# Peptides against a protein of PDB entry 5HOI: the designs that were tried, part 219

Target 1, 351 residues: chain A of PDB entry 5HOI
Amino acid sequence: FRYMPFSPAGTPFGFTDRRYLTMNEVGYVSTVKNSEQYSITVSFFDVGRFREYHFEDLFGYDLCFLNEKGTLFGQSKTGQIQYRPHDSIHSNWTKIIPLQAGERITSVAATPVRVIVGTSLGYFRSFNQFGVPFAVEKTSPIVALTAQNYRVFSVHYSQFHGLSYSLSELGTSSKRYYKRECPLPMSLPNINSDMKKDANLDYYNFNPMGIKSLFFSSYGDPCIFGSDNTLLLLSKWRSPEESKWLPILDSNMEIWKMSGGKETTDIHVWPLALAYDTLNCILVKGKHIWPEFPLPLPSEMEIRMPVFVKSKLLEENKAILNKKNEIGADTEAEEGEEDKEIQIPVSMAAE

## One batch from the design tools (peptide; made by RFdiffusion4, then SolubleMPNN)

Design b1_p22_4_s1 (from b1_p22_4, 15 letters changed)
Fold by OpenDDE base, seed 1:
Structure b1_p22_4_s1 (fold): chain B 351 residues (1-351), chain A 22 residues (1-22)
Amino acid sequence: as target 1 above (351 residues)
Amino acid sequence: DEKENEELYNKVLNALKERAAK
């Protein structure tokens, strides 16, 4: 296994000279390769609240985290990080994270009050928004980070134990754990099934864990969106004994419902954030599971517990068609059974 | 194929817009 730099909803270059370093509900950060240099652009969805800005990147930043106050950049190999406030009032700062031989920064996160750096050796480094260090902790190898206010959601990987997660709060004097390296019930990408398409091979080489994104909901619950296109939410995390992962959305099932029961491999959900009861996402057209350029406008997808089985809906639809044929309705529409739009009952389309 | 994929994409995109508008 090789640790790769992870950023929330980051995309690979593929065959292009450009990619998204990160994207969320605030906006998207793109980088364009120009010979040995990069040009970074920080763009926003709320163009009335924020002004787009760009700069030349001489370091080749491969890690990024965007929040409402600034953008954190990182270089996984050199250990360089840079924080850039969106406003011109606060100064940019740069720092070198000390890395051991073969160590990589694997993920970075930033809130208005904290900067977090995670590494392939499991060094968890915390800073304030000005780059002043608080602490260094040794954990299992970190593969992904997100943060909201003082809370940090970290994903860890062990060759022996697979995926685990931690949920912590970075106070002024101490780190509190709500969850510490607990099992994460997320499916890893299946190399044999998912990599049969060349388009997916490039993505899984870029992101071996298949974590498309992770974020906190608007209610402050940890969320993760894996390669299975299921949104998992950590419910009741304040009560250690009651805490559970909820599959709150199967995005493939929702696409299938909205398509009228057509199976497709050319429509994908790319997660941005969870706001209330809606997944803010990019609906992607094409073979690549990630958005290309230009970025489509975000869409909202209502969260729905996946309680329905496609096979049952198909059986019910066949039973309805058979009853119509018995009633002798002259629907001479020779449209093959495969092309008939599945009427999903309004109750099932509302659940 | 490409036209059908476009029609299907637009159908899903419209269904998302109609749900978000309710």
Scores: peptide ipSAE 0.565, ipTM 0.939, DockQ to the pose 0.762
Fold by OpenDDE base, seed 4:
Structure b1_p22_4_s1 (fold): chain B 351 residues (1-351), chain A 22 residues (1-22)
Amino acid sequence: as target 1 above (351 residues)
Amino acid sequence: DEKENEELYNKVLNALKERAAK
């Protein structure tokens, strides 16, 4: 196992010279290899609110986090971080994070008020938006970070304990834990099943944990989207005993429903954010599970608890078809092998 | 088939648009 740099919804280079460093509801950050340097572009979905900008990256930033006020960049090996405000009111700042031998920055997060750096040795470093340090804490190895306002959702990995998570609030004077290194019930990528397709091998080499993204919902609930394409939401996290992970969307099941019950391997959901009851996402076409260039327009996918079993829906649809054929037996059945699209009742969609 | 994959992608994309418009 190797700790790899993680950024929310970041994509691998694959066979190309370009990738997305990160993307979310605000926009997307791309990097292009230009000989020995990189060109970074920060693009926005709301082109009326924000102006796209680019710069030359001499450091090879492999970590990124985008928010409404700026972009945080990081270099996993050197420990360099840079914060770039989107506006010209605030200056860019750069800092070197001290790393031990073999230590890597594994994730970075930034809000308008906090900057967070997590490492492969489990150093959790917090700063304000101006790069003034608050604290250094030693945790289990950090593999992913996201943040909203003062809240931080961190994912940890131990070879002995697997995945865990923490939820904390970074106040002005102290860190509060709502959850501290609790078990994370997310499935890890199955190397034997998921890597049988060469197209996925590059992704799991880039992201061994299969965490496509993690974010806070518009309501401030931690969300994670794993390799199983299920969106998990941490419900009731303010009540430690009542807190639970809810599978609020099976995106593979939703694609299957919307396809008319066709199994496909060339349509993928790429998560951006959860706004109210809708997953903001990129619907990806092709063999790669991640978006290519140009980036398609975001789509909204309504969240739905995965209550339906495909086999049961197939049996119910066969039973409905058989009943229709029994009632319709007086009209000549022309045996056209029409690809009988499974009509999923709109009512079963709305549950 | 690449055409079938395109038709299926467009079907899913249209279904998402129709749901968001309700």
Scores: peptide ipSAE 0.565, ipTM 0.939, DockQ to the pose 0.735
Fold by OpenDDE base, seed 3:
Parts: structure tokens; sequence; C-alpha cells
Structure b1_p22_4_s1 (fold): chain B 351 residues (1-351), chain A 22 residues (1-22)
């Protein structure tokens, strides 16, 4: 196993010279290889609120986090981080994070009030928005970070214990834990099933944990979207005894429903954010599970608990077809093409 | 077929738009 740099909804280069460093509900950050340099563009979905900007990257930033006030960049090997406010009134700042031999920055996060750096050795470093350090804590190895306001959702990996998570609040004087290195019930990518498609191998080399994104919902609940395309939400995290992960959306099942029951490998959900009861996402067309260039417009997918089984829907549709054939017995048997759209009952399309 | 994949993509995309408009 190798610790790789993680950014929320970041994409690999694949066979191209360009990729997304990160994307969320605010916008998307792209990088293009220009010989030994990179050109970074910070783009926004709300073009009336924000102005797109670009700069030359001489460091090869491989970590990124976008928020409503600025963009945090990081270089996983050198330990360099840069914060760039979107507003020109505030100055950019750069800092070097001290790294041990073989240590890498694995994830970075930024809010309007906090900057967080996580490493492959489990160093958790916190700063204010101006790069003034608060604390350094030693945790299990960090593989992913996200943050909202003062809250931090961290994912950890141990070879012995698998995935764990922490939920913490970074006050001015102290860190509070709501959850500390608790088991994360997320499935890891299955090399034998998921990697048989060459297009997936490049992605899992880029992101071995298969975490497509993690974010806080609009209600401030931790969310994670794994390789199984299931959105998990941490419910009741304020009550340690009642806290549970809820599978609030199976995006493969939703695509299957909306397709009329067609199995496809060329339509994918790429998660951006959870706003109220809708997953903001990119609907991706093609063999790659990640969006290419240009970025499609975001789509909203309503969250739905995965309550029904495909087999029951197939049996119900067969029973409806058999009843139609019993009533229609007097008209010639035209060769029924197997491609008959499964009519999903409107009731099951609303649950 | 690339055409069938385009039609299927557009069907899913339209179904998402119709749900968001309700």
Amino acid sequence: as target 1 above (351 residues)
Amino acid sequence: DEKENEELYNKVLNALKERAAK
C-alpha cells in the first residue's frame, strides 16, 4: 500500500495533460502540464459571485481544497502549502510543513477560519486562515480530510485496523473530539471485481482508498462517497451512543432506476456536495468514472435509502408483461427485443 | 453502441432534471 495525496473529488491525469485537483459546490480547480510547469485555473459555478483566476505553478501542487473564501494548495512530497484568497484584498501566503524522511502530506483542508494538514505518519497540523499554527497532534495515518467552519472530518488508515474516522472541532484554545478514530464501515475497492476494467486501474492507482469525495452536508453532517458509489452520512454524531452511518443513496441503483432498468458501465455519478436532500454531482458519460474536460454542468440527485432489490422489480415487471400477454393473445407474436424498458412504478421512483 | 450510450445518458440526465423541478 502507498499513501497517495487526496483531494475531494480530485481526478487523475489518465492519458491527458490535465486533471481536476478538486471540485465541490463552489467550483473546480484544474491543472494542466506545461513541460516542467503547471498552469492552475480556479473556476466557479456561480460566475456572478466569483471571478475565475489562473496562475503558473512551479511546485507541482498535487493537493487542493476549495472554499468560498480561498483555495489551499499543497505539494505532498516537499511539504509546501499555499493559500490563495479569491479576493485580491487579502494576500497569498506560503508555508513549508516540516516532513520526516518518507512522510508525505496526504490531505489538506481549508475553511474561512482554519487550515488543516494531514500526513502519512498521522501528523495533524492546524492553522488559522493566515497560516498561524495552533497545534500539532499525532494520530493514526491520515488519508483524507475535509472541514466546515471549525469542524474537521478526518479519515485514517491502518494496515491492521483498516479505515477509521474522526470528527473534531478546532476551537481557539482546544480541539474537541465528537468521534476519535472510530471504525469507518466503508468498503475498500475490490481489486478483482472493480479493477478488471482498465479505466478503473488508473483511478485506484491515483486513489487506493476509492474515496471519491468527502464533505459536510448543508446541515453539518459528515458525508463520504466511496468506490461502491454509496453516499454514507454520519447521523446523530453529537450523541456518541446513537451515532450511525446511514447509506442515504446508492447512486448505481438510482442510475439503474432512471435508465429503465438498464445495466450500464458508461454512466457515473461524481459527487460534489450534499445540499439539503440532494446530492450535487456531475453525471459522467463514458468509460472513466471521473469527469473529463470540459466539466459538465452539475446535476442534483435526490437522496433515497436503498430499500428495494432489483430482483423484485424484475419479477414485478415480468408479472405485468405476462398479464399484458394474456390479455393481448390475439395479435401476432412479433419477436420481443430483449431491450424492453422496465417500467419502474412511479411510487418506487418517489420512495 | 455510442448512440445508445448517448440516449441512455440523456434519459438519465432528463430524469434528474424532471425530479429537481418537482
Scores: peptide ipSAE 0.562, ipTM 0.938, DockQ to the pose 0.726
Fold by OpenDDE base, seed 2:
Order: structure tokens, then C-alpha cells, then sequence
Structure b1_p22_4_s1 (fold): chain B 351 residues (1-351), chain A 22 residues (1-22)
């Protein structure tokens, strides 16, 4: 296993000179390789609220986090971080994070009030928005971070215990834990099943945990989207005994429903954010599970608990077709059983 | 294949737009 730099919804280069460093509901950050340098562009979905900007990157930033006030960049090997406010009135700042031999920054997060850095040795470093340090804590190895306001959702990895998570609040005087290194019930990528598609090999080399993104919902609940394309939400996290992960969306099932029951390998959901009851996402066309260039417009996918079984829907559709044939409705041609659109009941299409 | 994949992508994309407009 190798610790890789993680950014929310970041994409690999693949066979190209371009990738997304991160994307969310605010916008997307792209980098283009120009010989030994990189050109970074920070783009926004709300073009009326924000102005796109670009700069030359001489450091090779491989970590990024975008928020409504600025962009945090990081270099996993050197420990350099840079915060760039979107407003030119506020100054950029740079800092070097001290790293031990072989240590890497694995993830960074930024809110309007906090900057967080996590490492492969489990150093959790907190700063204010101006790069002034608050604390350093030693945890299990950090593989992913996200933050909203003062709250931090961290994912940890142990070779012996697998994935765990923490949920904490970074007040002015102290860190409070709501959850501390609790088991995370997310499936890891299965090398034997998922890697049979050559197009996925590059992605799992880039992101061996298969965490496509993690974010806080608009209600402030931790969310994670794994390699199984299931959105997990941490419910009731304020009550330690009642807290549970809810599978609130199977995006593969939703694509299957909207396709009329066609199995496909060339349509993928790329997660951005959860706003109320809708997953903001990019609908990706092609063999790669990640968006290419240019970025498609975001889509909204309503969250639905995965209660339905495909086999039952197929049996019900066959029973409806057999009844239509018995009633002597005209023999529209025998298009093969595979090409017939599955009539999903409106109640099941609305659940 | 490529045309069918495009039609299927457009079908899913349109279904998402129609749901968001209700």
C-alpha cells in the first residue's frame, strides 16, 4: 500500500497533460503540465459571483481544497502549502509544513476560518485562515480530509484495522470530538473485479482507497462517496450511541432506472456536493469513471434509499408484457427482450 | 456502440433535467 495525495473529487492525469486537482459545488481547479511547470486555473460555476483566475505553479501542487473564500494548495512531498483568496484584496500566504523522512501530506482542507493538514504518519495540523497554527495532534494515518466552518471530517487508514473516521470541531481554545477513529463501513476497491477494466487501473493507482469525494451536506452531516458509487451519510452524529451510516443513494441503481433498465459501463456519477436532498454531480460519459475536459455542467440527482432489487423489477416488467400480449394489443415487432425499456412504476421511480 | 452510448447518456441526462424541473 502507498499513501497518495487526496483531494475531494480530484482526477488523475491518465494519458493526458491535464487533470482536476479538486471540484465541488463552488467550482473546479484544473492543472495543465507545461514541461517542468504547471498552469493552474480556478474556475467557478457561479460566474456572476466569482472571477476565474490562473497562475503558474512552480512547485507542482498535487493537493487542493476549494471553498467560497479561497483555494488551498499543497505539495505532498515538500510540505509546501499556499492559500489564495478569490478576492484580490486579501493577500496570498505560503507555509512549509515540517515533514519527517518518508512522511507525506495526504490531504488538506480549508474553510473561511480554518486550514487543516493531514499526513501519512497521522499528524493532524490546524491553522486559522491566515496560516497561524493552533495545534498538532498525532492520530492514525490520515488519508482524506474535508471541513465545513469549524467541523472536520477525517478518514484514517490502518493496515490492521482498515478504514476509520473522526468528526471533530476546532474551536478557539480546544478540539472537541464527536467521533474518534470509529470504524468506517466503506468497501475498499476490489482489485480483481474493478481492475478488470484497464481504464480503472489509472484511477486506483491515483486513489487506492477509491474515495471519489467526501463533504459535509448543507445540513452539516458528513458524507462519503466510495468506489461502489454509493453515497453514505453519517446520521445522528451528535448522539454517539445513535450515530449510523446511511446508504442514501446507489448512483449505479439510479443510472439503471433512468436508462430504462439497461446495464452500462460508460455512464458514471462523479460527486460534487449534497445540497438538501439532491446530490450535485457530474454525469460522466465514457470508459473513464472521472470527468475529462471540458467539464460538463453539473446535474442534480435526488437521494433515494436503495430498497429495490433489479431482479424483481425485471420479473414485474415481464409479467406486464405477458399481460399486454394476452389482451391482443397489436404485435409491435419482437424487438429482443434486452432492448425493451423496463417500465419502472412511478412510485418506485420516485423512491 | 458509440452512438448507442451517446443516446443512453442523453436519455439519463434528460431524465435528470426533467426531475430537477418538477
Amino acid sequence: as target 1 above (351 residues)
Amino acid sequence: DEKENEELYNKVLNALKERAAK
Scores: peptide ipSAE 0.562, ipTM 0.938, DockQ to the pose 0.744

Design b1_p22_4_s2 (from b1_p22_4, 9 letters changed)
Fold by OpenDDE base, seed 1:
Structure b1_p22_4_s2 (fold): chain B 351 residues (1-351), chain A 22 residues (1-22)
Amino acid sequence: as target 1 above (351 residues)
Amino acid sequence: SEEEEEKLYNKVLESLKKKAEE
């Protein structure tokens, strides 16, 4: 087994000189080989809000994380990381993460307030957005990271225990765990069944865990999309005893339905984000399970969970909050209510 | 055929667009 650098929705080079380092709802980061150098382009779906930019990469960045404020790059072998704000107001910064012999950076994540680095030896390193270090923690080997605001979803791998996950919050003073190295009920890629196509072997060599992407939903729920093309959502993570992984979308089944019941091997869902009740994704045409160049426009795929009830309840709660603010009720008590888990009534979950 | 796969892809893509407009 080899720890490979993981980035959310990153693609292999395959037989090409180009790949996506990462993609999500904000945009996509591509890299092109040019002799011994790389050219990186950071592109955005909202071209009105953001301007595409490019730079020369002399380091061969193989890790990337894109957010609304900047892009984090990493080099898995050298330990170099670079954060590039999208705006020109904030300066780029570069750091070298100290790595032990044989240690690799396996994943990086960045939010507007945190930078996280995970390694093959399970070093979890946290920084602020300016690269000021907080703490170093030793965990099980990290294979994937994502983050939203102060929250971090980490996936861990052990040869003996398989996949596990943690959900943590990186406050100013301390790290809080909601979940700590709990079993992750995700199937690993089956080398014998899935590797019948050379394209699947190339992808497996790039990503042995088969994790196509992981992200937080618009509601802050951890999501993971595996090699089985099932979207898993961690429900009730605030309640340790009630927390469960929900298979909210079988994308193979949805393609099968939309095709009119035709088996196809040349249509694939590539996950970007979960917004409310829709999976933002790229519908991929071809033999490769990943998008090629040019990137198709994102598509929305409806999920089966009644997350529309959460949206409606969130809109109702926002409307109630806005009405309370108009009535001049003391604002200090209500900042604590935004973090309340919206209880979906049990009656609506059964239809 | 590549043409049949393209028709199938377009059918799925159109199905996704229609659902996003409802």
Scores: peptide ipSAE 0.492, ipTM 0.922, DockQ to the pose 0.438
Fold by OpenDDE base, seed 5:
Structure b1_p22_4_s2 (fold): chain B 351 residues (1-351), chain A 22 residues (1-22)
Amino acid sequence: as target 1 above (351 residues)
Amino acid sequence: SEEEEEKLYNKVLESLKKKAEE
């Protein structure tokens, strides 16, 4: 096993000089190798909202995270990170993360308010959007990160304990844990069964955890998409004892149904984001489980969310809309999200 | 065959599109 740089929905080079560094609902970041240099392009799905841009990369960035405000880049070996706002009004910044001998940056995440760096030794480093450091924490080795607003979903790996996860909120003064290094019930790639195809070996060498992507849903729930092509959602994470992982989509089963019950090895779901009750994804054609170039248009795949979760989310959205309509004017109210633990009745989780 | 795989891919893609329009 080797700690590899992870980016959400990133692809390997394979036999090509180009790959996707990351992709999500906002867009996709590609890199092309030109001798000793790389050309990076940041592309967007909403071409009316965002303008595509490119730059020359002299460092060989192998980590990336895209959000609505900017792109974070990282170099896993040197510890260099760069944040590039999409808007030209804000300046780019660069920082070197101090790394120990053999330590690597394994994942990076960025929101409009936070930058997070995770390492192979389990150093969790937090910054604001301007690269001002908040804290350094020692955790189990970090293999993947995602973030939304102030919340961070981290995946950890130990040779002794396997996969674990944390869910934390990075306030201004303190870090709160909702979950701290809890077991993650995700299957690792099976080297013996899956490695019979060269394409699976190439992907395993690129991403030995088989985590295709991780993200927060539109409702702020942590999601992970593993090598088994199952979308897992962390439900009830506000209630420590009631929190559970829900298999909300088996994408292989959905492809099988849509194909008319034909077994296929050359159609794959590549996850981007979860919006409401749809997985935004790329439907991949071919032997490789990852998208090639050019990138196909995103598709929406309906999830099998329990009816109770849909109704609850609709009630929360109505409550947020009603609060926004009652609070008419300009007050920068500190949205202390009242963590209303909505209890899901046990009877509706079995259908 | 590559043609059968393409037909299958297009069938899945059309199925996804129809469900997003309903």
Scores: peptide ipSAE 0.493, ipTM 0.923, DockQ to the pose 0.441
Fold by OpenDDE base, seed 3:
Structure b1_p22_4_s2 (fold): chain B 351 residues (1-351), chain A 22 residues (1-22)
Amino acid sequence: as target 1 above (351 residues)
Amino acid sequence: SEEEEEKLYNKVLESLKKKAEE
């Protein structure tokens, strides 16, 4: 096994001189090989809100994270990172992350307020948006990162224990864990069955964990999309004992239904983000499971929570509403910032 | 055939578009 650089929805070069470094709901970052150099382009889906920009990359950035305020780049071997704000008012900054012999940056994430770097030795490094360091923590080896606001979803890999995950909040003074190195019930790519196609081998060599993407939903729930094309959502993560992974979409089954029950190997879902009750994705045509160039327009795929999960969530939401109506009568207790349990919208319950 | 795969892709794409408009 080798630790590879991971970026959300990043694509391999394959047999081409170009790839996507990352893509999400904001846009997509592409890189093109030009001899010993790379040309990077940062493109946006909302062309009215953001202006596309490009630059020459002399370092060969292989890590990327895009957000609404800027793009974080990283070089897995050298430890160089660069943050580029989309707005020209703010200056770009560069930093070298100190790496031990054989250590690699495996993933990077950036929010408008935090920069996170994870490594193959399990070094978790946190910074503010200006590259000022907060802390260095040693965890199990990090294979993937995403972040929203102050929250970080990290995926870890151990040869002995497989995949685990952490969910943490990076305050100004301290890191809080909601989940710490808990088992991640995601299937790894099946080398024996899936590797019969050259395209699957190329993707496996690029991403041996099979994590196509990970993100936070619009509701702030950790999501992961694996090699099995199932979207997993971490529900009830604020309650450690009640926290569970929900298989909220089988994209292969949805394609099968929409096709009229035809088995196809040439239609693929490439995940971007989860917005409300829809998976924002690229519907890919062809042998490669990843989008090529030009990038197709994003599609929305409705999430189908399993019927048994819908009924429980309806009962739980009714129980929460009934408790709120019972408590709302007597106690004028102080408005502490009660971390409002995000009610899964009732619209998910109607089918 | 490539034409049948294209028809299937377009059918899936149209199905996604219709559901997003409902």
Scores: peptide ipSAE 0.492, ipTM 0.922, DockQ to the pose 0.497
Fold by OpenDDE base, seed 2:
Structure b1_p22_4_s2 (fold): chain B 351 residues (1-351), chain A 22 residues (1-22)
Amino acid sequence: as target 1 above (351 residues)
Amino acid sequence: SEEEEEKLYNKVLESLKKKAEE
């Protein structure tokens, strides 16, 4: 096993000089190899909100994380990171992460308020959006990171214990754990069955964990999309004893249904984000399981989970709150209700 | 055939588009 740099929905070069460093609901970051340098382009799906930009990369950035405010880049071997705001108001900054002999940055994440760096030795480094360090923690080896606001979802790997995950909140004074190195029930790529196709071997060499992407849903639930093309969502994570992984979409089964029950080997789902009750994704045509160039337009796949209960219960709760406000009941209770985890009734989880 | 794969891909895209418009 070898630790490889991971970025959400990043693609390999394959036999080409170009790849996607990362992609999500905001946009996509591409890199083109030009001799010993790279040209990086940051592109957006909402062209009215954001302007595409490019720059020359002399460092060979192999890690990337895109958010609504900027792009974080990292070089896995040198420890260099760069943050580039999308606006021209805020300045770019660079930093060198100190690495031990043989240590690699394995993943990076950025929100409008936090920057996170994870390593192959399990160093978890946190910064503010300006690159000011908060803390260094030693964990199990980190293989993937994502973050939303102050929350961080980390995936860890041990040769003895397999995959684990942590869910933490990076406050101003301290790190809180909701989950700490708990077992992750995700299937690893099967080398013996899946590696019979050359295209699968190239992807395995790029990403040995088979994690195509990980993100937070629009409701702040951790999501992971593995090599089995199943979307897993962590439900009830605020209640440590009630927390469970839910298979919310089998994308192979959905493609099979939409095809009219035809087996296909040349249609693939590439995950971007989970927005409400839909998986935002790229529908990929061809032998490679990842999108090529040009990038197709995103598609939305409806998820089959009782997350319909979360949207309906949120709409019903908003409608009840709006009715209470019309009746003139006292305003002091509003700040505490947004963080209440909606209890999904057990009866709806079986349909 | 490559034409059958293209027809199947387009059928899946049209199915996704119709569901997003409902």
Scores: peptide ipSAE 0.492, ipTM 0.922, DockQ to the pose 0.448

